Peptides against a protein of PDB entry 7SFY. Designs and how they scored, part 4

Target 1, 41 residues: chain A of PDB entry 7SFY
Amino acid sequence: ELFNLESRVEIEKSLTQMEDVLKALQMKLWEAESKLSFATC

## One batch from the design tools (peptide; made by RFdiffusion4, then SolubleMPNN)

Design b2_p14_5_s4 (from b2_p14_5, 5 letters changed)
Fold by OpenDDE base, seed 2:
Structure b2_p14_5_s4 (fold): chain B 41 residues (1-41), chain C 41 residues (1-41), chain A 14 residues (1-14)
Amino acid sequence: as target 1 above (41 residues)
Amino acid sequence: as target 1 above (41 residues)
Amino acid sequence: SLLQKIRELKSKVS
């Protein structure tokens, strides 16, 4: 495997995309938790 | 959308999976960069 | 592939 500019750019783009998805999941978790309801007596 | 334990666990699992992939990509980037060769004079 | 895994996970989020 030969490292070149194209390979680096591709990997970096993939990393960025993963980070975006991670952030989206974190936001969904927060939103889900914020909507949590509790039964009270 | 109703938040419950199952939903929370599912989201957390997805987050973990994304983090694992992110780490793998970071390692690949490091490996690629470590194999970079330079022309010298 | 890693890209495919990314795409699959992304589809679950969006």
Scores: peptide ipSAE 0.108, ipTM 0.524, DockQ to the pose 0.052
Fold by OpenDDE base, seed 4:
Structure b2_p14_5_s4 (fold): chain B 41 residues (1-41), chain C 41 residues (1-41), chain A 14 residues (1-14)
Amino acid sequence: as target 1 above (41 residues)
Amino acid sequence: as target 1 above (41 residues)
Amino acid sequence: SLLQKIRELKSKVS
């Protein structure tokens, strides 16, 4: 394993992409929950 | 779009998977940086 | 791989 600027940039790009997806999922969860209706008998 | 328990569980599973990958990337970044050597002239 | 996992997860939000 060898670390250099290119490796760091690549890792950071992946981290950013993961964070973006994570945020999107969290937003979808919130939206879904906000539209949740309670069933009553 | 229809929300139900199945949808919520699926979203939460995806969130968990994203968090796991994110943590792994963060650890890799730390390990890489900890092994970084400074080039001198 | 991490890249594969990223791609798979990204497709779930698109």
Scores: peptide ipSAE 0.104, ipTM 0.525, DockQ to the pose 0.053
Fold by OpenDDE base, seed 1:
Structure b2_p14_5_s4 (fold): chain B 41 residues (1-41), chain C 41 residues (1-41), chain A 14 residues (1-14)
Amino acid sequence: as target 1 above (41 residues)
Amino acid sequence: as target 1 above (41 residues)
Amino acid sequence: SLLQKIRELKSKVS
């Protein structure tokens, strides 16, 4: 395929969206793990 | 929501999948931009 | 599509 500005912009927007989702997932993981409690007797 | 191991594993799997897609998109962007040519007279 | 995959993964965050 050939380079064009529209294609580049579309890819960059997708990348940004992916990064946002990644960060959101990382935050959720941290929040979930922060609720971990040890087994105690 | 409450922490559980299954939920953590699911989130981590999603994160890994997102990272893989991100890297793939970054590669595609680089490849696309590498094909950029300047306007010349 | 890649966008659809992104949306599907995003849905798991919500």
Scores: peptide ipSAE 0.105, ipTM 0.527, DockQ to the pose 0.053
Fold by OpenDDE base, seed 3:
Structure b2_p14_5_s4 (fold): chain B 41 residues (1-41), chain C 41 residues (1-41), chain A 14 residues (1-14)
Amino acid sequence: as target 1 above (41 residues)
Amino acid sequence: as target 1 above (41 residues)
Amino acid sequence: SLLQKIRELKSKVS
């Protein structure tokens, strides 16, 4: 399949979606770490 | 569920997987653009 | 879930 404007736009949209999910995971990590508690004696 | 070392490792692994997919998409974009041909008359 | 979204996006690359 030959690359064209439509294909480029579709790939760029996929990249944007990946970046959004990546940011979401980073936020989840931050939230989890902020809620982390340490063992107590 | 309390955040612990196992949860952190799991999230970080997911982040790594996302980054790998992102890089793969970027490579696909580069390959597609490098193979792009323009209309001729 | 986020994991499902990852898998869905990965399928678009392969």
Scores: peptide ipSAE 0.101, ipTM 0.511, DockQ to the pose 0.055

Design b2_p14_7_s1 (from b2_p14_7, 4 letters changed)
Fold by OpenDDE base, seed 2:
Structure b2_p14_7_s1 (fold): chain B 41 residues (1-41), chain C 41 residues (1-41), chain A 14 residues (1-14)
Amino acid sequence: as target 1 above (41 residues)
Amino acid sequence: as target 1 above (41 residues)
Amino acid sequence: DLLEKIWELKNKVS
């Protein structure tokens, strides 16, 4: 298949979207760990 | 909600999956660009 | 650029 500007733009948009989701998941991990508490007797 | 080992593992699995998809998209971009050819007269 | 930023982010989560 031929590579064209439209294909490139679509791929870059997908990559950007994935980046945003990755960042959100990293924030979730950070927040989860920051709220970690241990069971106490 | 409480953070536990199961939650941590699930988040890490999601991050890994996203990373794999990102890698796949990067490969697609590389392959598309590597196959780019210019119209010639 | 975008690809560099994506690469960096990927490495952070690796």
Scores: peptide ipSAE 0.085, ipTM 0.517, DockQ to the pose 0.113
Fold by OpenDDE base, seed 4:
Structure b2_p14_7_s1 (fold): chain B 41 residues (1-41), chain C 41 residues (1-41), chain A 14 residues (1-14)
Amino acid sequence: as target 1 above (41 residues)
Amino acid sequence: as target 1 above (41 residues)
Amino acid sequence: DLLEKIWELKNKVS
């Protein structure tokens, strides 16, 4: 593939999309863990 | 969804996969940009 | 679906 503005923009958009999904997963993990209850005596 | 070991492991695996893809994209972007030549006087 | 998005993005890169 030849580097040009179009290809760069496309790659950057993909990166942004990946970062958004990553953040969403991290939030889901946090939410799941936040609901974890602890046994009490 | 109920938090448990299985769900946590699954989410963490997904996160790892996302991170790997993100790194791959970043490398591709770097490679593409590294091939960019500069005009010289 | 997050897994689907991961799959699609991976296929776009690889």
Scores: peptide ipSAE 0.087, ipTM 0.517, DockQ to the pose 0.052
Fold by OpenDDE base, seed 3:
Structure b2_p14_7_s1 (fold): chain B 41 residues (1-41), chain C 41 residues (1-41), chain A 14 residues (1-14)
Amino acid sequence: as target 1 above (41 residues)
Amino acid sequence: as target 1 above (41 residues)
Amino acid sequence: DLLEKIWELKNKVS
């Protein structure tokens, strides 16, 4: 297979989408941990 | 919904998997670009 | 969900 402009654009789009999902997951983790409460006796 | 240890572990696993995929995509892009050839007349 | 999106993106690369 050949690498051309179309392939590059497709890969770059996929990379961007993955970065966006990664950021979203990191934000969700942060939000969840920020809301974490500890047990009280 | 409550955030607990199970939820945290699940999110962390998802983050790790996404990071691995992102790295794989970046490596593929680098390899593809390194093999890019230019037209000759 | 997010796991399904990750799986779909992974399959585009693999």
Scores: peptide ipSAE 0.084, ipTM 0.513, DockQ to the pose 0.053
Fold by OpenDDE base, seed 5:
Structure b2_p14_7_s1 (fold): chain B 41 residues (1-41), chain C 41 residues (1-41), chain A 14 residues (1-14)
Amino acid sequence: as target 1 above (41 residues)
Amino acid sequence: as target 1 above (41 residues)
Amino acid sequence: DLLEKIWELKNKVS
């Protein structure tokens, strides 16, 4: 398979999308953790 | 929806999987770029 | 959702 500029751009786009999803997951985790409550004595 | 330890673990697992895919993509890009050849005079 | 997006991207790359 020959690598060209089009292939590079496609891979970079995929990377960007993955990074966006990763950030969204991290935000979800942070928000969920912030809502966590604990039983107290 | 109540956040608990099980939910936290699930989200963290998803994050880890995403990070692994991201790393794989980056490796793919690097390898592809390393194989790129250029015409010379 | 996020999991679906992850799945789609994973299958595109892996």
Scores: peptide ipSAE 0.086, ipTM 0.516, DockQ to the pose 0.053

Design b2_p14_7_s4 (from b2_p14_7, 4 letters changed)
Fold by OpenDDE base, seed 5:
Structure b2_p14_7_s4 (fold): chain B 41 residues (1-41), chain C 41 residues (1-41), chain A 14 residues (1-14)
Amino acid sequence: as target 1 above (41 residues)
Amino acid sequence: as target 1 above (41 residues)
Amino acid sequence: SLLERIRELKSKVS
């Protein structure tokens, strides 16, 4: 594909969306681990 | 969902997959911009 | 879902 302004904007939008999802996953992992409880003896 | 080892592994796998896609997008952007040429007068 | 969103975004770069 030939690079143009439209292509750049599209790619950058995709990058932003990926970063947002990544952050959401990281938050979910942190929250899940924060709620982790261990069995008692 | 209750957090357990399986849940943690699943989330971490998703994170890794997201990071891989993010890197691919970044590479595509860089390559596209590197190939950008301007019209001549 | 997050997984569905991941697949959608992956299809844009693949």
Scores: peptide ipSAE 0.115, ipTM 0.522, DockQ to the pose 0.054
Fold by OpenDDE base, seed 1:
Structure b2_p14_7_s4 (fold): chain B 41 residues (1-41), chain C 41 residues (1-41), chain A 14 residues (1-14)
Amino acid sequence: as target 1 above (41 residues)
Amino acid sequence: as target 1 above (41 residues)
Amino acid sequence: SLLERIRELKSKVS
């Protein structure tokens, strides 16, 4: 594990991508759950 | 996009996995950057 | 896919 600028840039790019996907998933979850219907008597 | 329990579970699992990886990446970034050395006069 | 991307990222940090 040797530090270099290229490694940092790569990690930061991955972080950004994951954060974006995470937010997208959270939004999808909210949207999906908002469509939940309940059985009623 | 039809809601069902299986979809919710899958999304939640993915979210958890991504959060874990995100944290791991953040830790790696910190570790890597902490090893940065600077040139001096 | 989204899942594939997650796996790819995991492999980079694990």
Scores: peptide ipSAE 0.118, ipTM 0.528, DockQ to the pose 0.052; fails the geometry check
Fold by OpenDDE base, seed 2:
Structure b2_p14_7_s4 (fold): chain B 41 residues (1-41), chain C 41 residues (1-41), chain A 14 residues (1-14)
Amino acid sequence: as target 1 above (41 residues)
Amino acid sequence: as target 1 above (41 residues)
Amino acid sequence: SLLERIRELKSKVS
């Protein structure tokens, strides 16, 4: 494991991508829940 | 897009997986930075 | 790899 600029940048970019996907999933969850409706008497 | 128990559980599981990977990346970043040393006079 | 897993998950959510 060699730490250098390239390695650090790669990790940081990966983190950012993960965070973006996480946010997208959170939004999807919210949207799904928001669309949920129940049949009521 | 149909919201149901299966859908909700799937999304939540995906979120959890993403969070786990995110944590792993954060740990790797920390470890990489922790191992970094500089030549000093 | 972790990077591949990221791409897989991204593809799943996108």
Scores: peptide ipSAE 0.118, ipTM 0.526, DockQ to the pose 0.052
Fold by OpenDDE base, seed 3:
Structure b2_p14_7_s4 (fold): chain B 41 residues (1-41), chain C 41 residues (1-41), chain A 14 residues (1-14)
Amino acid sequence: as target 1 above (41 residues)
Amino acid sequence: as target 1 above (41 residues)
Amino acid sequence: SLLERIRELKSKVS
C-alpha cells in the first residue's frame, strides 16, 4: 500500500490502542500481585 | 515534520517496541496469577 | 513524545 496520510493515521491509531492495552495490563498485574497470599499454616 | 519513509520507519519501530512490552507484561501477569494462593486455615 | 512514553512503560515492566 501507499505510504500516505491515511496510512499514517491508521498506524497512529494502532499505537494508541496498544498503549491502552498496556495500561490495562499494568492495572491487572497490580491487582494480581496485591492479592498474592502465602499459607503460613 | 514531513510524513516520509523515515517517519514510517520510526513509527514501525515504536510499534515493535510496544509489542515487546505487551508480551513482557502478559508473561509477568501469568507469573503473578500462577503464584496466587488462598489460605484455608 | 510517543517514544519516551514507550521507554517509560518498558522500565516499569522490566
Scores: peptide ipSAE 0.113, ipTM 0.486, DockQ to the pose 0.101

## One batch from the design tools (peptide; made by RFdiffusion4, then SolubleMPNN)

Design b2_p15_2_s1 (from b2_p15_2, 9 letters changed)
Fold by OpenDDE base, seed 3:
Structure b2_p15_2_s1 (fold): chain B 41 residues (1-41), chain C 41 residues (1-41), chain A 15 residues (1-15)
Amino acid sequence: as target 1 above (41 residues)
Amino acid sequence: as target 1 above (41 residues)
Amino acid sequence: LEKELQALLEKLKSL
């Protein structure tokens, strides 16, 4: 596959989307952990 | 949905997988750019 | 979110 402007733009857009999903996952993990409680007697 | 150890482990595994894919994409972009040549007369 | 991850992975494989 030949590298050109279109392929570069597509890769960069995919990278940005993955970064956004990664951030969303990190936020959800933080929210889940912040809501974590432990059993007490 | 109740947060538990299993859900935490699953989220952390997904995060790690996404980070690995992100790194792979960045490497491929770098390789593509490093192979980029321009036409010369 | 797992489905979104899978979709991104499939998109990546198509590049």
Scores: peptide ipSAE 0.105, ipTM 0.524, DockQ to the pose 0.058
Fold by OpenDDE base, seed 2:
Structure b2_p15_2_s1 (fold): chain B 41 residues (1-41), chain C 41 residues (1-41), chain A 15 residues (1-15)
Amino acid sequence: as target 1 above (41 residues)
Amino acid sequence: as target 1 above (41 residues)
Amino acid sequence: LEKELQALLEKLKSL
């Protein structure tokens, strides 16, 4: 497979998309943990 | 949906998988770019 | 990798 501009752009788009999903998951984790209330006696 | 240990672990596993794929894509991009030879006159 | 990425994205949509 030849490396060309189209292939590079496609890989960069995939990377960006994955970074966006990672950020979304990190935010979901943070929100879930932030909503966790500790049992208080 | 209740946040529990199982949910947290599942999110962390997904985050790790995505980071691994990101690293693999970054390596593929680097390899593709490193194989790109400049036209020499 | 495109298939793996797509599979991960689909899994993430279900979270």
Scores: peptide ipSAE 0.104, ipTM 0.524, DockQ to the pose 0.056
Fold by OpenDDE base, seed 5:
Structure b2_p15_2_s1 (fold): chain B 41 residues (1-41), chain C 41 residues (1-41), chain A 15 residues (1-15)
Amino acid sequence: as target 1 above (41 residues)
Amino acid sequence: as target 1 above (41 residues)
Amino acid sequence: LEKELQALLEKLKSL
């Protein structure tokens, strides 16, 4: 395959999608951590 | 599901895997762009 | 890498 403008756009779309998923996971982690309860003495 | 230490570790592992794939895609994009040839006059 | 991306997206949906 020769790299062309379509190939670039496809890779950039994949990158954007992964970044969105990464952000979603970070938010889920933050939410889960905020809900964590600890044993108290 | 209650969030516990195992849940945290699982999410963090997933985040790390996604970051690694993201970096791999960025590298592939850079490599592809570096190989792009242009028509010359 | 497209397959890896899809696998990660499916993993996220299962969390």
Scores: peptide ipSAE 0.106, ipTM 0.530, DockQ to the pose 0.058
Fold by OpenDDE base, seed 1:
Structure b2_p15_2_s1 (fold): chain B 41 residues (1-41), chain C 41 residues (1-41), chain A 15 residues (1-15)
Amino acid sequence: as target 1 above (41 residues)
Amino acid sequence: as target 1 above (41 residues)
Amino acid sequence: LEKELQALLEKLKSL
């Protein structure tokens, strides 16, 4: 495959989007765990 | 939404998959840039 | 969010 500036820019955009989704998932996991209540006896 | 152990495990699996794809894309970008040749005069 | 993640992963695999 021929690597060019357009391909580089597209890969960098996809990497940035993945990092944003990864951070959002990490935040949602943290929020969900913070709201989790345990069974009480 | 009700957060439970099953939801937590699924989110952690998705996070791991994203990290693996992110690393693979970073490696491919590095390899492509390493093979890129510039115009010569 | 899982659907968005899966769609993003499929898009990235196609690059």
Scores: peptide ipSAE 0.109, ipTM 0.527, DockQ to the pose 0.058

Design b2_p15_7_s1
Fold by OpenDDE base, seed 2:
Structure b2_p15_7_s1 (fold): chain B 41 residues (1-41), chain C 41 residues (1-41), chain A 15 residues (1-15)
Amino acid sequence: as target 1 above (41 residues)
Amino acid sequence: as target 1 above (41 residues)
Amino acid sequence: MKQLEELMKKIEELK
């Protein structure tokens, strides 16, 4: 496997996309849990 | 969509898997870049 | 969820 600039750029792009999805899922989890807390009080 | 304990557990599992992959990719990128730096010096 | 699965698949192909 020849690591070159193209491979680096592709990996960085995928990392960024994964971080964005991770943030979105964390926010959705927090929102769902917060709503549940309000409903159970 | 009924958010329940099962849904929460599934989301947390997915988040953990994504974090693990993210870490692995970051480490691979760092290793590849470090090797390239050594080869270019 | 489908988007996450597709993303994980693409990332596994980059390993």
Scores: peptide ipSAE 0.084, ipTM 0.521, DockQ to the pose 0.059
Fold by OpenDDE base, seed 5:
Structure b2_p15_7_s1 (fold): chain B 41 residues (1-41), chain C 41 residues (1-41), chain A 15 residues (1-15)
Amino acid sequence: as target 1 above (41 residues)
Amino acid sequence: as target 1 above (41 residues)
Amino acid sequence: MKQLEELMKKIEELK
């Protein structure tokens, strides 16, 4: 396939979507870890 | 669902996979753009 | 997780 402007825009959109999902997962991990309770006795 | 070590490991594995795919797409974009030829005449 | 799976699918299609 020949790389053109449309192909570039499509790849960049996919990259942006991946970054958004990555950020969402990082936030979920942070929230989950913040809810951990530890035994202190 | 209760967050535990197994859940944490699963989330971190997913994050790593996303990062790897993101890097692969960035490389493909770079390669595609590097192959562009321009009219100079 | 479902969003990741769908995203990985779209990416495999872009390869």
Scores: peptide ipSAE 0.087, ipTM 0.523, DockQ to the pose 0.060
Fold by OpenDDE base, seed 3:
Parts: structure tokens; C-alpha cells; sequence
Structure b2_p15_7_s1 (fold): chain B 41 residues (1-41), chain C 41 residues (1-41), chain A 15 residues (1-15)
């Protein structure tokens, strides 16, 4: 396929969506880890 | 669900997989843009 | 997770 503006925009949109999901998962992981507690003596 | 090591590892694996795909797309975009040429006068 | 899997599939199709 010929690389053009449309293809570039599509790729960039997909990249942005991935980054958003990645950030959301990172936040969820951080939240879960932040709530993680260990037994106290 | 109780957050445990298994859940953490699963999330981290998913994050890594997404990052790998993201990097691959970024490389493809860079390659495509690098090959992009414009008309010359 | 399903939304993530769908997104990953769509992105894999862009490779």
C-alpha cells in the first residue's frame, strides 16, 4: 500500500489508543499494588 | 478478585506485549515516513 | 481484558 496521510493518521490513531490502554493498565497495576498489604506482626 | 503475584504477573505480561506491539508500530511508521518522498521540481 | 484483546487484534492487523 502507498503510504499517505490517511495511512499515517490511521497508524497514529491506533498508537494513541494503545498508549491509552497501556496507561490505563499501568494505573490499575499501580492502584492494585498500592493497596497491597502484607501481614503485620 | 484478590490481587496476588499471579495477577500482577499477568498484568505485567500484558503490558509487555502491548509495549512490544507499540514499538513495532512505531518502527513501521518511522520506516514508512522515512521512505516518504515528495515531488521535486 | 476483552477490549484489550480486541485492540491488540486490530493493531496486529496494522502490522
Amino acid sequence: as target 1 above (41 residues)
Amino acid sequence: as target 1 above (41 residues)
Amino acid sequence: MKQLEELMKKIEELK
Scores: peptide ipSAE 0.084, ipTM 0.520, DockQ to the pose 0.058
Fold by OpenDDE base, seed 1:
Structure b2_p15_7_s1 (fold): chain B 41 residues (1-41), chain C 41 residues (1-41), chain A 15 residues (1-15)
Amino acid sequence: as target 1 above (41 residues)
Amino acid sequence: as target 1 above (41 residues)
Amino acid sequence: MKQLEELMKKIEELK
């Protein structure tokens, strides 16, 4: 498959979408860890 | 769904996989653009 | 998580 404008645009859109998902998951992880409590005697 | 060790490990694995894919796509994009030629008269 | 898996599959097809 030849690299052209359409291929570039598609890859860039996919990269952006992945970055957004990464950021969302990182935030969820941070929030979950921040709220994590440990059992105490 | 409660956040626990298993959930954390799963999220971290997914994040790592996504980062690896992002890096691979960024490299492919860079290489493709570097090899891109334009029609010349 | 299903959406993430589908996204990862779609992106792997671009490699």
Scores: peptide ipSAE 0.084, ipTM 0.515, DockQ to the pose 0.060

Design b2_p15_7_s3
Fold by OpenDDE base, seed 2:
Structure b2_p15_7_s3 (fold): chain B 41 residues (1-41), chain C 41 residues (1-41), chain A 15 residues (1-15)
Amino acid sequence: as target 1 above (41 residues)
Amino acid sequence: as target 1 above (41 residues)
Amino acid sequence: MKELEELMKKIEELK
């Protein structure tokens, strides 16, 4: 594999997508926990 | 879907795995860039 | 949960 500008751009794009997914999942977790009543424990 | 302790633990586990993958990809990118010579630009 | 599994699969493909 020849690492070049194209490869770097592709990896950076993938990293950004993963960060966005991670952030979305963290938000979903927070939302789910915030809706949890004490009685649900 | 009933959000309970089991669901929370599973989501947290998945989030941790994603963070680990993200970190690994960031390190790979850094390593690839560090090996790039000026002449490779 | 299925959505999370699909996301994890897509992430694995980015390695």
Scores: peptide ipSAE 0.077, ipTM 0.520, DockQ to the pose 0.057
Fold by OpenDDE base, seed 1:
Structure b2_p15_7_s3 (fold): chain B 41 residues (1-41), chain C 41 residues (1-41), chain A 15 residues (1-15)
Amino acid sequence: as target 1 above (41 residues)
Amino acid sequence: as target 1 above (41 residues)
Amino acid sequence: MKELEELMKKIEELK
């Protein structure tokens, strides 16, 4: 498959989508850790 | 679902995998663009 | 965690 404008646009869209997912997961992790409580006697 | 050590480890593994894929796609894009030729008369 | 598994599958398809 030849690299062309359409292929470039598709890859860029995929990269952007993955970056958005990464950011969302990082935020979820941060929030979950911030709310993490430990058992106390 | 409660956040625990297992959930944290799973999220961190997923984040690492996504970062690796992002890097691979960025490299592919760079290489493809570097090899891109334009039609010349 | 099912949503995360589906995201991982989609990511693998992009390789």
Scores: peptide ipSAE 0.075, ipTM 0.512, DockQ to the pose 0.056
Fold by OpenDDE base, seed 3:
Structure b2_p15_7_s3 (fold): chain B 41 residues (1-41), chain C 41 residues (1-41), chain A 15 residues (1-15)
Amino acid sequence: as target 1 above (41 residues)
Amino acid sequence: as target 1 above (41 residues)
Amino acid sequence: MKELEELMKKIEELK
């Protein structure tokens, strides 16, 4: 396949979607860690 | 669900997997762009 | 977990 504008745009869209998912997971991790509590004595 | 070490490790593994996919897509984009040629006059 | 699984599925679809 010839690399063209359409192919580039498609790949860039996929990258953006991956980044959005990654950010969502990072936020979830942060939220979970923020809620993490330890035993208090 | 209690956030625990297991949950954290699971999330971190998922994050790593996504980062690996992201890197692979970035490499594919780079390869495609590297092969892009323009008409010469 | 279900939401994480959905996100992982979205990742798999982008491979």
Scores: peptide ipSAE 0.080, ipTM 0.527, DockQ to the pose 0.056
Fold by OpenDDE base, seed 4:
Structure b2_p15_7_s3 (fold): chain B 41 residues (1-41), chain C 41 residues (1-41), chain A 15 residues (1-15)
Amino acid sequence: as target 1 above (41 residues)
Amino acid sequence: as target 1 above (41 residues)
Amino acid sequence: MKELEELMKKIEELK
């Protein structure tokens, strides 16, 4: 594809969305792991 | 949903995939922008 | 995990 302003804006929007999702998933993982409990032997 | 080992592994895999795609898109953006040229007045 | 499935689909669309 020919790189233009529209392509740049679209890529930057996608990057922002991925960063937001990445942060959300990291937080969910942290919350889930922090609540995980194991039985003791 | 109940968090278990399968859920953890799936989230971690998704996080890794997102990080890889994020890096790839950042590189593509950098390459595209570095090749952009403007006409001089 | 419907949300995660949707996110994985979006990731594949961005590749």
Scores: peptide ipSAE 0.082, ipTM 0.519, DockQ to the pose 0.055

